# Ledger of designs, part 80: peptides against a protein of PDB entry 3KDP

Target 1, 230 residues: chain A of PDB entry 3KDP
Amino acid sequence: PFLIFIIANIPLPLGTVTILCIDLGTDMVPAISLAYEQAESDIMKRQPRNPKTDKLVNEQLISMAYGQIGMIQALGGFFTYFVILAENGFLPIHLLGLRVNWDDRWINDVEDSYGQQWTYEQRKIVEFTCHTPFFVTIVVVQWADLVICKTRRNSVFQQGMKNKILIFGLFEETALAAFLSYCPGMGVALRMYPLKPTWWFCAFPYSLLIFVYDEVRKLIIRRRPGGWVE

## One batch from the design tools (peptide; made by RFdiffusion4, then SolubleMPNN)

Design b2_p15_7_s1 (from b2_p15_7, 6 letters changed)
Fold by OpenDDE base, seed 2:
Structure b2_p15_7_s1 (fold): chain B 230 residues (1-230), chain A 15 residues (1-15)
Amino acid sequence: as target 1 above (230 residues)
Amino acid sequence: DEVRERLQELLELAA
């Protein structure tokens, strides 16, 4: 999110404190929970690792944990961010390069995509309104991401949701998201303004899409072992 | 347009 903010010169989609809350609050317990996940049925049937060629930590697992999950979370967050700004008159293409004028408190006539002028205060309110939904969207996407990362090849329906630590992690991050979103004073302290409950559902179609995609991927892997889809 | 109007109303109430 921060890199896109710099490269595209768009209004800040996610505050620094919120990023820290993701890294230290919401991602920690779920990440630990994945380490305690039950072994896949197919893993136990595999031949012993070759100590000369096989790494203890699979590069594919690392790529999924740090690369793919992060990208999916960012995409989900930005989707919500762009939806909110578009609903307020700022289309995605118009946001490109707008940051300089957006952050200038002396410019009170920044135009949106429809020619409406926005004061500095109005712009900052809509910006801070984006912080909370972005954060919540990440949490919602994490629900799907954690579930799909639970297994490499087996379907979620086959493996089940027996990891109590994972379940606890999902509840913990959800509770934290609710606390940060609705607790009085969070708008002042963390620049996270409260959001309408409807915004919790904004990422659900996206989460469902990635969940379905991953299940299809796993199905292909099971039917064609050793394919490029692995 | 409705969202904008509601946001403007909220801003006016906060001011």
Scores: peptide ipSAE 0.000, ipTM 0.378, DockQ to the pose 0.300
Fold by OpenDDE base, seed 3:
Structure b2_p15_7_s1 (fold): chain B 230 residues (1-230), chain A 15 residues (1-15)
Amino acid sequence: as target 1 above (230 residues)
Amino acid sequence: DEVRERLQELLELAA
């Protein structure tokens, strides 16, 4: 989020406090849950790892975490961001380069895409209105991300959802998201204004996309063991 | 609230 904020000079899509809540709140328990995942059904059919050549964290795992899946996750968040701003009169093209004027407290006549003038306070309200839905979008996408990361090769349908700690992680991050989104005072304390319940569903297409992408990838791996996709 | 805002700004700059 910050990278695009800096490069495109757009209004801040997600506050730092919300990012900290993701990193420390929503990601910790799910990440730990993966350590307790049940072994894949085919693990005993594989030869022991060679400690000289095989790494615990290989390039493929890094690529999934910070590459393609991360990009889809970011796209989901930014989609929500752009939808909210568009609903408030700011089209995506108009947001480019707007940050300087947006953050200036002395400019109270920033025009939206339709010529409506916005005061500094009004702009900050709409900016903070984006934070909560963006955060929720990330959490919803993380559901899919956590589920797909439970296995390297087997489909989720083959491995099943037997890890109770993973289920607890999903519950925990969802509960935290609900707390931050709807608890009174979060708008002032964390700049997370309450969101309409409909925004929880905005991320579902992206969660589905990640799920389908990973299932297809795993299918290819199963059909072509040792291929470049693995 | 002002202190929180300033802290957030600093964190945003550091990120």
Scores: peptide ipSAE 0.000, ipTM 0.308, DockQ to the pose 0.034
Fold by OpenDDE base, seed 4:
Structure b2_p15_7_s1 (fold): chain B 230 residues (1-230), chain A 15 residues (1-15)
Amino acid sequence: as target 1 above (230 residues)
Amino acid sequence: DEVRERLQELLELAA
């Protein structure tokens, strides 16, 4: 999100504090889940025929999968961001290059896609209105990521420990999202304004997309072992 | 819709 913010020079879709909350709060659970999955997989798997090459392949596979999932998550967040801004008069095309003027407090006549002028304060309200739904979208998409971890290629599904960690992760992420979204003072402290519950559903198509993507990936891996999709 | 309503409220307060 931050890279796209810099490259596209769009208004900041996600605040730094919110990013930190994602990195420290939501991403930790999947990382822990992976660590446990790997540990459990190492216990159940026969010694790899070639420990060095098989580890490298697995690391590359995991990195690729997480990279792809992360991209889908980002797309989901940006989708929500663009929807909110579009609903407030800023079409996606108009946002390109707008950051400089958007963040300038001395410019109070920034025009939206419909010619309406926005003061700095108004723009910042809209921006901060995007932060919470973006964050929530990421969390909802991460639900799918956590769920797909249950069905990962590794037979860890049998050990049950992964399920407990994943369930805990889902709860933690949801609780954190609810706290940041609805706790009094978060709008002032974190620049995360409360959102309507309906915005939680905006991420569901992307969650489904991740789920379908992972299932297709797994299907391809099963049909073509050793393929690039691993 | 709630976000829009809240935004409108905030915009009204900011105006």
Scores: peptide ipSAE 0.000, ipTM 0.353, DockQ to the pose 0.271; fails the geometry check
Fold by OpenDDE base, seed 5:
Structure b2_p15_7_s1 (fold): chain B 230 residues (1-230), chain A 15 residues (1-15)
Amino acid sequence: as target 1 above (230 residues)
Amino acid sequence: DEVRERLQELLELAA
């Protein structure tokens, strides 16, 4: 998100406080929960790996897969961001290069895509209105991420949802997201303004995409052990 | 140092 902000010079899609909430709040408990995940049912059936070749290849492939998942997460957040701004009159093409004028407190006549003028205060309200849905989008996508991280090879349907700590992690991050989104004063304290409950559903297609992506990947691994997608 | 300066500017803008 930050790289796109710099390259495209768009209004800030994700605030610093929101990033801290992701890094310290929503990711920590789920990460700990993975340490208590039940071992895959087929671990004892796997053949020994070749230490000369398999270690390096597997590390690269795992890194690539997580990198791709991270890109899908970012795309989900940006999708929500662009939809909100479009609903407020700012089409995506109009946002390119707009940051300089957007962040200037002395410019009170920034025009949207329809010729409506926005004061600095109005623009900041819209910007901060984007932060919360972006955060919530990340949380909803993280549901899928946490679930798919349970296994490397087995389908989620085969492994099941038996880790109580993982389930607790899902509820914790969701509760935190709800608290930050709807608690009075969060707009002033954290620049996270309340969002309509309908925005929670905006992330669902991307959560589903990640889930399908990983299930397909795992299916290919099961059918072709040692393949290029492992 | 350049990254820190830019981050500080962004934090000031976000405050």
Scores: peptide ipSAE 0.000, ipTM 0.320, DockQ to the pose 0.029

Design b2_p15_7_s2 (from b2_p15_7, 7 letters changed)
Fold by OpenDDE base, seed 1:
Structure b2_p15_7_s2 (fold): chain B 230 residues (1-230), chain A 15 residues (1-15)
Amino acid sequence: as target 1 above (230 residues)
Amino acid sequence: DEVRKRLQELLELAA
């Protein structure tokens, strides 16, 4: 998000505080929860990895985690960002190159796509209004990420949802997201302004996309072991 | 409350 902010010179879609909340608040418990997940049904039936040929972390896993899923997460966040700004009169094309004027506190007549002038204060409110939904979007997408990371090969439908710690993690990150989104003072303290409850659903297509993507991937792996998608 | 109010105003303005 920050790279796109720089490259496209758009208003900042995700603040530093939200990044910290993601990294430290929402990722930690879910990640730990995976350590307590039940073993895959076939794990003891598989041969141990060959330490000479099979890496624990390979380029495929890295590509999947950061190059694919991570990009889908980012796209989800940006989608939410653009939707919010569009609803506030700033169409995506109008945001390109707008950052300089957007961040200038002395310019109080920045026009939106419809010719409405926005004061610095108004612009910052809408900007910070984007931060919270972006964060929430990441959390919602992380639901799918956490669920799909339970297994390497088995479908989630086969593995089930028996890990209480994982379930707790899902609730914890959701509760944190709700707290940060709706608790009074968060706008002042964390620059995370409250959002409409409907914004939680903005990320659902992307969460579903990740889920479907991974299920398809796993299906391919099951049907074609040793494939490039593994 | 002020933030919520302001947000609502902005949304109404943009509508």
Scores: peptide ipSAE 0.011, ipTM 0.379, DockQ to the pose 0.111
Fold by OpenDDE base, seed 4:
Structure b2_p15_7_s2 (fold): chain B 230 residues (1-230), chain A 15 residues (1-15)
Amino acid sequence: as target 1 above (230 residues)
Amino acid sequence: DEVRKRLQELLELAA
């Protein structure tokens, strides 16, 4: 998100505090879950025939899968961001290159896609209105990621411990999202304004997309072992 | 709709 913010020079889709909450709050539990899942899977797996090559392949596979999932997550967040801004008069094309003027407090006549002028304060309200739904979208998409992680390792499905950690992760992420979204003072403290419950559903198509993507990936892996999709 | 309403309220307060 931050890279796209820099490259496209769009208004900041996700605040630094929100990013920290994602990195420290929402990503930690999945990472821990994966670590436990890997440890449990390694216990159940026979010794790899070639420890070096099989580890490298697995690391590359994991890195690729996480990279792809992360990209889909980002796309989901940006989708929500663009929807909110579009609903407030800023079409995606108009946002390109707008950051400089958007963040300038001395410019109070930034025009939206419909010719309406926005003051700095108004723009910041809209920007901060995007932060919470973006965050929530990431959390909802992470639900799918956690479920996928649960299903990725069939061996872990047999080990009940992984399921408990994943369920706990889902709960923690959801609780954190709800806290940050609806706790009084978060709008002032974290620049995360409360969102309508309907925005939670905006991420569901992307969660489904991730789920379908992973199932297709798994299907391809099963049909073509050793393929690039691993 | 609530976000829009809240945004509108905030915009009205900011105006």
Scores: peptide ipSAE 0.000, ipTM 0.358, DockQ to the pose 0.240; fails the geometry check
Fold by OpenDDE base, seed 3:
Structure b2_p15_7_s2 (fold): chain B 230 residues (1-230), chain A 15 residues (1-15)
Amino acid sequence: as target 1 above (230 residues)
Amino acid sequence: DEVRKRLQELLELAA
C-alpha cells in the first residue's frame, strides 16, 4: 500500500496502525498455526531431503509469498480503495498526483472528478473511510492465503481442515477485524471508521482467485512432479 | 486525541 502511495502520489490507502494490526494481530496466530499443520499424506512417500541442496525456504516459497499471491492481495485492497473513492467522487485517474494537494490542510477546495470541492476535513474523513475496508479486504484474502499455505502439493480437499489451530487462527483474525471495524472509538483512536457489512464481501472474488490459482498450481505439481512450477 | 492524531500522521509519513 505504501509503495503505491509513494509512486502514484495518491491519498493514503491504508494507515500505519492498520498495517501494524495486520502484522502483529492478524498474521501472527495464522502463521504459527502452519507449524502445527498435519503432515501431507504423501510426505512419507518422498525421499529424505538433501541438506546440501534442499532448503526449508526456497526461491519458490519466497516467490509465492512475496510475489504472485502478494500481488493478488494488494490488488484486492486497492480495488476496495478505488471503489470507495469513486463512490465519493474521486475516479482513479483523478487520484494520480493528488496527494500533495490532498494532504495540504490549507487547501480547502480540492475538486473531485465531478467538480465538487472538498475541505481538508472532508478529504480526511473519506481517506479514513478507506482504511477499514482495505484492512477487512486483506483479512478476507488472508483466509484463502492461510488455507492454501497449509500444503505444498496436496489439494485442500485432499488434506482436509483438520488443524484446529488453523481454524482458531482464522477465527482470531476475523474477530480482530470485526472488533477494529465496529468497536466504538476505533475511528478516533485508530482512524478505522465503521464500514458497511457489504464491504466484507468485496474481497471474496480475490480470495476465490487465490484459491483457484493455488489449486491449479498444485494440480500441475501433482501431474508433473519435479517441474518448474514446484 | 490530537496527540494521537499527530502521532498517527507522523507514523504514516515515516512508513
Scores: peptide ipSAE 0.000, ipTM 0.303, DockQ to the pose 0.037
Fold by OpenDDE base, seed 2:
Structure b2_p15_7_s2 (fold): chain B 230 residues (1-230), chain A 15 residues (1-15)
Amino acid sequence: as target 1 above (230 residues)
Amino acid sequence: DEVRKRLQELLELAA
C-alpha cells in the first residue's frame, strides 16, 4: 500500500499505525496458526521426494504464505479504497498524481472527477474514512486466504477446519478489527474513522472469487498431478 | 448531488 502511495502519488490509503496493527496484531496469530495446521492426507501418503524438489516446494509454500497472501490482501484493500473514493466522486484515474494537492492544506478547491471542489478538511475526512475499511477488508480477505493456504492440494471441504489455533486467530483478528473500527477515540488516536457496517461486506465478493479460484486450482492439481498449475 | 449526500453521511459519521 505504501509503495503504491508513493509511486502513483495517490491519497494515503492506509496509515502507518494501521499497518503496524496489521503486522503485529492481525497477522501474527494467523501466521502462527498456519505452522500448526494439520498435515494434508495426501502429503503423508507421498513417497520421499528429491531434496532439491523439496526445497523448491518449501520455497513455493513460503512464497504463497508471505508473498501471495500479502498481494491479495493489498488488492482487496485497494479495491475497497477505490470504491469508497469513487462513490465520493474521485475515480481511480483521477487520483493519480493528486496527492500533492490533496495534502496541501492551503488548497481548498481540489476538484473531483465531476468538477466538485473539496476543502482540505473534507478531503481528510474521506481519506481517514478509507483507512478503516481498508484495514477491515484486509481482515475479511485474510479469512479466505488463511483457509485456502492451509492446504496445498486438498479442498477445504476435504481437509476441514479442525485447527483450533487457526479458528482462534480468525476470531482474534476479527475482534481486533471491530475494536479498532468502532471503539471511541480511534479516529483521533489512529486516524481510523468509523465506518458503516456495510463496508465489512465490500470485500466478500472478492474473497469468494479467490476462494473459488483456489478450489478450482486444487481440483485441477488433484486430477492432473505434476502439472504446471502446482 | 450524490457526492454531496455521501459527504454529508461521512461528516455525520465523523462527528
Scores: peptide ipSAE 0.014, ipTM 0.440, DockQ to the pose 0.693

Design b2_p15_7_s3 (from b2_p15_7, 7 letters changed)
Fold by OpenDDE base, seed 3:
Parts: C-alpha cells; sequence; structure tokens
Structure b2_p15_7_s3 (fold): chain B 230 residues (1-230), chain A 15 residues (1-15)
C-alpha cells in the first residue's frame, strides 16, 4: 500500500497504525497456529531437507508470498480503497498525483472528479474512512492465506480443518478486526472510522480467488511432481 | 496526539 502511495502520489490508502494492527494484532496468532498444523500425508515419503543445499526460504516461497498472493491481497485492498474514494467523488484517474494537494492543509479547495471542492478536514475524513475497510479487506483475504498455508501439496479438503489453534486464530483475527472497526473511540485513537457491515463482503471475491488459485496450483503439483510450479 | 502523529509518520517512512 505505501509503495503505491509514493509511486502514484495518491492519498494514503492504509494508515500506519492500521498496518501495525495487522502485523502485531491480526497476523500473530494465525501465523503461530501454523506450527501446530498436522503433517501432510506424504511427509514421510519426502527426503529430509539438505541444510547445505535446500534453503528454508526459497525463491518459490518468496515468489508465492510476495509475487502472487501478496499482489492479490494488495489488489483487494486497493479495490476497496478506489470504490470508497469513487463513492465520495474521487475517481481513480483523478487520484494520480493528487497527494501533494491532498496533504496540504492550506489548500481548502481541492476539487473532486465532479468539481466539488473539499476542505483539508473533509479530505482527511475521507482518507481515514478508507483505512478501516482496507484493513478489514486484508483480514478477510488473510483467512484464505492462512488456510492455503496449511499445506504445500495436499488440498485443504484432503488435509481438513482439524487444527483447533488455527480455527481459534481465524476467530481471534476476525474478533480483533471487528473490535478495532466498531469500538467507540477507535476513530480518534487509531484513525479507524467505523465501516458499513457491507464492506466486509467486498473482499470475499479476492479471498475466493486466492483459495481457488492455490487449490489449482496444488492440483497441478500433485499431477506433475517436480514441475516448475512446485 | 503529537507523539502518535510523529510515530505514525515514522512508521509511514519505515513501512
Amino acid sequence: as target 1 above (230 residues)
Amino acid sequence: DEVKKRLEELLKLAL
């Protein structure tokens, strides 16, 4: 989110406090839960990792985490961001290069895509209104990410949802996201304004896309062991 | 509020 904020010079899509809430709040318990996942059914058929040749974090893992799944997450968040700004009169094309004027407190006549003038305070309210739905979008997409991370090769349908700690993690991150989004005073404390409940559903297509993508990938790996997709 | 704002700015730079 921050890279696109810099490169495209758009209004800030996701607040730093919200990013911290993701990194320190919603992600920790789910990530720890993966340590308690049951071994895949084929684990004993695999040779032990050679610590001299086989990296724990390899190019394939980095490519999947940052290059593929991370990009889909970012697209989901930015979709939500652009929809909110468009509903408030700022079309995506109009946001390009707008940051400089948007963040200037002395400019109180920034025009939207329809010629309406926005004061600095009004612009900041709209910006902060984007932060909570973007955050919630990330949490909803993280449900899929956590589920797909259960296995490298087996389908989730083969592995099942037997890890109670993972289920607890999904509940915890969702409860925390709801708390941060709807608790009174979070708008002042964290610049997270309450969102309409309908915004939770905006991320579902992206969560489904991640899940389907990974299941297809795993299916290909099972059918063609040792392929480039592995 | 100012410390939070400054921390937010620093975190914006770090992230």
Scores: peptide ipSAE 0.000, ipTM 0.327, DockQ to the pose 0.031
Fold by OpenDDE base, seed 5:
Structure b2_p15_7_s3 (fold): chain B 230 residues (1-230), chain A 15 residues (1-15)
Amino acid sequence: as target 1 above (230 residues)
Amino acid sequence: DEVKKRLEELLKLAL
């Protein structure tokens, strides 16, 4: 999110406080829950790691975590961001290069795509209105991320959802996201303004995409062991 | 406000 903010000079899509809420709030319990996951049924059929050639963190793992899944998460967040700004009169093309004028408190006549002028205060309300739905989008996508992390090779349908701590983690992160989004005073304290319940559904296509993508990947690995996808 | 601003700047750099 921040790289695109710098490169495209768009209004800030995700606030720093919301990022802290992700890193320290919504991700910790789910990550710990993976330590309690049952071993895959075929783990004893796998070849031992070669300590001379096989790194614990290899290019394939980095590509999956940051290059593929992380990019889909970012796309989901940005989709929500662009939809909200478009509903408020700012089309995506108009946002390119707008950051300089957007963040200037002395400019009170920034025009939207329809010629409406926006004061600094109005612009900041719209910006902060984007932060909460972007955060919620990440949480909804993280449901899929957590579920796909249960296994490396087996389908989630083969592994099942028996890990009670993981289920608790999914409820905890969702409850925390709802609390941060709707608790009175969060707009002042955290710059997280309440969102319409409909914004929760904007992430669902991306969550489904991650799940389908990983299941297809795992299917390919099962059919072609030792391929470039493993 | 200054601590918040500094945290915001640090987080902008980290991400």
Scores: peptide ipSAE 0.000, ipTM 0.333, DockQ to the pose 0.028
Fold by OpenDDE base, seed 1:
Structure b2_p15_7_s3 (fold): chain B 230 residues (1-230), chain A 15 residues (1-15)
Amino acid sequence: as target 1 above (230 residues)
Amino acid sequence: DEVKKRLEELLKLAL
């Protein structure tokens, strides 16, 4: 998000406070919950990692985590961001290069895509209005991420949802997201303005995409062990 | 607001 903010010179899609809420708030309990996941049925049939030859973090894992899943997450967030800004009169093409004028407090006549002028205060309200839905989008996508991380090879349908701590993690991150989104004063405290409930659904296609993608990946791995997809 | 802005800027620089 921040790289695109710099490169495209768009209004800030995700605030630093919001990032901290993701990293320290919504991700911790879910991540810890994975330690309590039941072992895959075939875990004892797998050879142990060779500590001399096998990296704990390999290029495939980095590619999967950052190059694939992380990019889908980012796309989901940006989709939500562009939807919100478009609903407020700022089409995606108009946002390119707008940052300089957007962030200038002395410019109070920044035009949207329809010729409406926006004051600095109005623009910042819209910007901060984007931060919360972007955050919520990440949380909704993280539901899929957490679920797919339950297993390396087995389908989630084979593994099931027996991990009560994981279920608690999903509830906790969702409850925290709702709290941060709707609690009075969060706009002042965290610059997280309330979002329309409909904005929660903007992430669902991407969450589903991640889930389907990983299930297909795992299916390929099960059918073709030792493939490049593993 | 200024402290928050500065913290955000610092965090942006640290990340």
Scores: peptide ipSAE 0.000, ipTM 0.283, DockQ to the pose 0.030
Fold by OpenDDE base, seed 4:
Formats: C-alpha cells, structure tokens, sequence
Structure b2_p15_7_s3 (fold): chain B 230 residues (1-230), chain A 15 residues (1-15)
C-alpha cells in the first residue's frame, strides 16, 4: 500500500495506525495459532528435510507469501479503496498524482472527477473512511491466508479445522477488527472511522480467490510431486 | 448531489 502511495502519488490508502493494528493486533494471535496445528497426515511418510541444503525459508515460500498471496491481499485492499473513493466522486484515474494537492491543507478546492470541490477536512474524512474498510478487507483476506497456511500439501478439507487455537485466532482477529471499526471514539483516537457492515463483504471474493488458488496449487502438488509449484 | 449525499452519510457515521 505505501509503495503504491509513493509511486502513483495517490491519497494514502492505509494509515500508519491501521498498519500497526494489522501487524501487532490482528496478525499475532493467528500466527501463533499455527504453532499448534496438527501435523499433516502424510508428514511421517515424507523424507526428512536436509538441514544443510534445504532452507526453512526459501524462494518458493517468499514467492508464495509475498509474490502471490500478498499480491492478492493488496489487490483486495486497493479494490475496496478505489470503490470507496469512486463512490465519493474520485475515479481511479483522477487519483493518480493527486496526493500532493490532497495532503495540502491550504488547498481547499481540490476537484473530484465530477468537478465538485473538496476542502481539506472533507478530503481527510474520505481518506480516513478508506482506512477502516481497507483494514477490514485485509482481516477478511487473512482468514483465508491463515486457513491455507494450515497445510503445505494436504487440502484444508483433508486436514480439517481441528486446531481450536486457530479457530480462536479467527474469532479474535474478527472481534478486534470489529472493535477497532465500531467502538465509539476510534475515529478520534485512531482515525478509524466506522464503516457500513456491507464493506465486510467486499473482501469475500478475494478471500475465496486465495482459498481456491491455494487448494488448486495443493491439488497440483499432490498430482505432480516435485513440480515447480511445490 | 450523490457525492454530497454520500459525504453527509459519512459524516453521520463519523459523528
């Protein structure tokens, strides 16, 4: 998000506070929960990893985490961001290069895509209104990410949802996201303005996409062991 | 008018 903010010079899609809430709030308990996941049913049938040659974190894992899943997450967040700004008169093309004027408190006549002028205060309300749905979109996509991280090869349907700590983590991150989004005073304290409940559903296609993508990947791995997808 | 209406809705949610 921040890289696109700089490169495209768009209004800030995700605030620093919301990033901290993701990194320190919603991600920690789910990540810890993976330590309690049951071993895959076939783990004892696999050859042990060679600790001298096989890295725990390899290029494939980085490619999966950042290059594939992370990109789908970012696309989901940006989709929500662009939809909200479009609903408020700022089409995606008009946002390119707008950051400089957007963040200038002395410019009170920034035009939207329809020629309506926006004061600095109005623009900041819209910006902060984007931060919360972007955050919630990330949380909803993280549900799928957490679930797919349960296994490396087995389908989630084969592994099942037996990890109670992981289930607790899903509820905790959702409850925390709801608390941060809807608790009175969060708009003042954290610049996280409340969102319509319908915005939670904007992330569902991306969450489903991640889930389907990973299940297809795992299916390919099971059918073609030793392929480039492993 | 739609943008104004949306802004008013957002302000109402933020208050």
Amino acid sequence: as target 1 above (230 residues)
Amino acid sequence: DEVKKRLEELLKLAL
Scores: peptide ipSAE 0.006, ipTM 0.367, DockQ to the pose 0.720

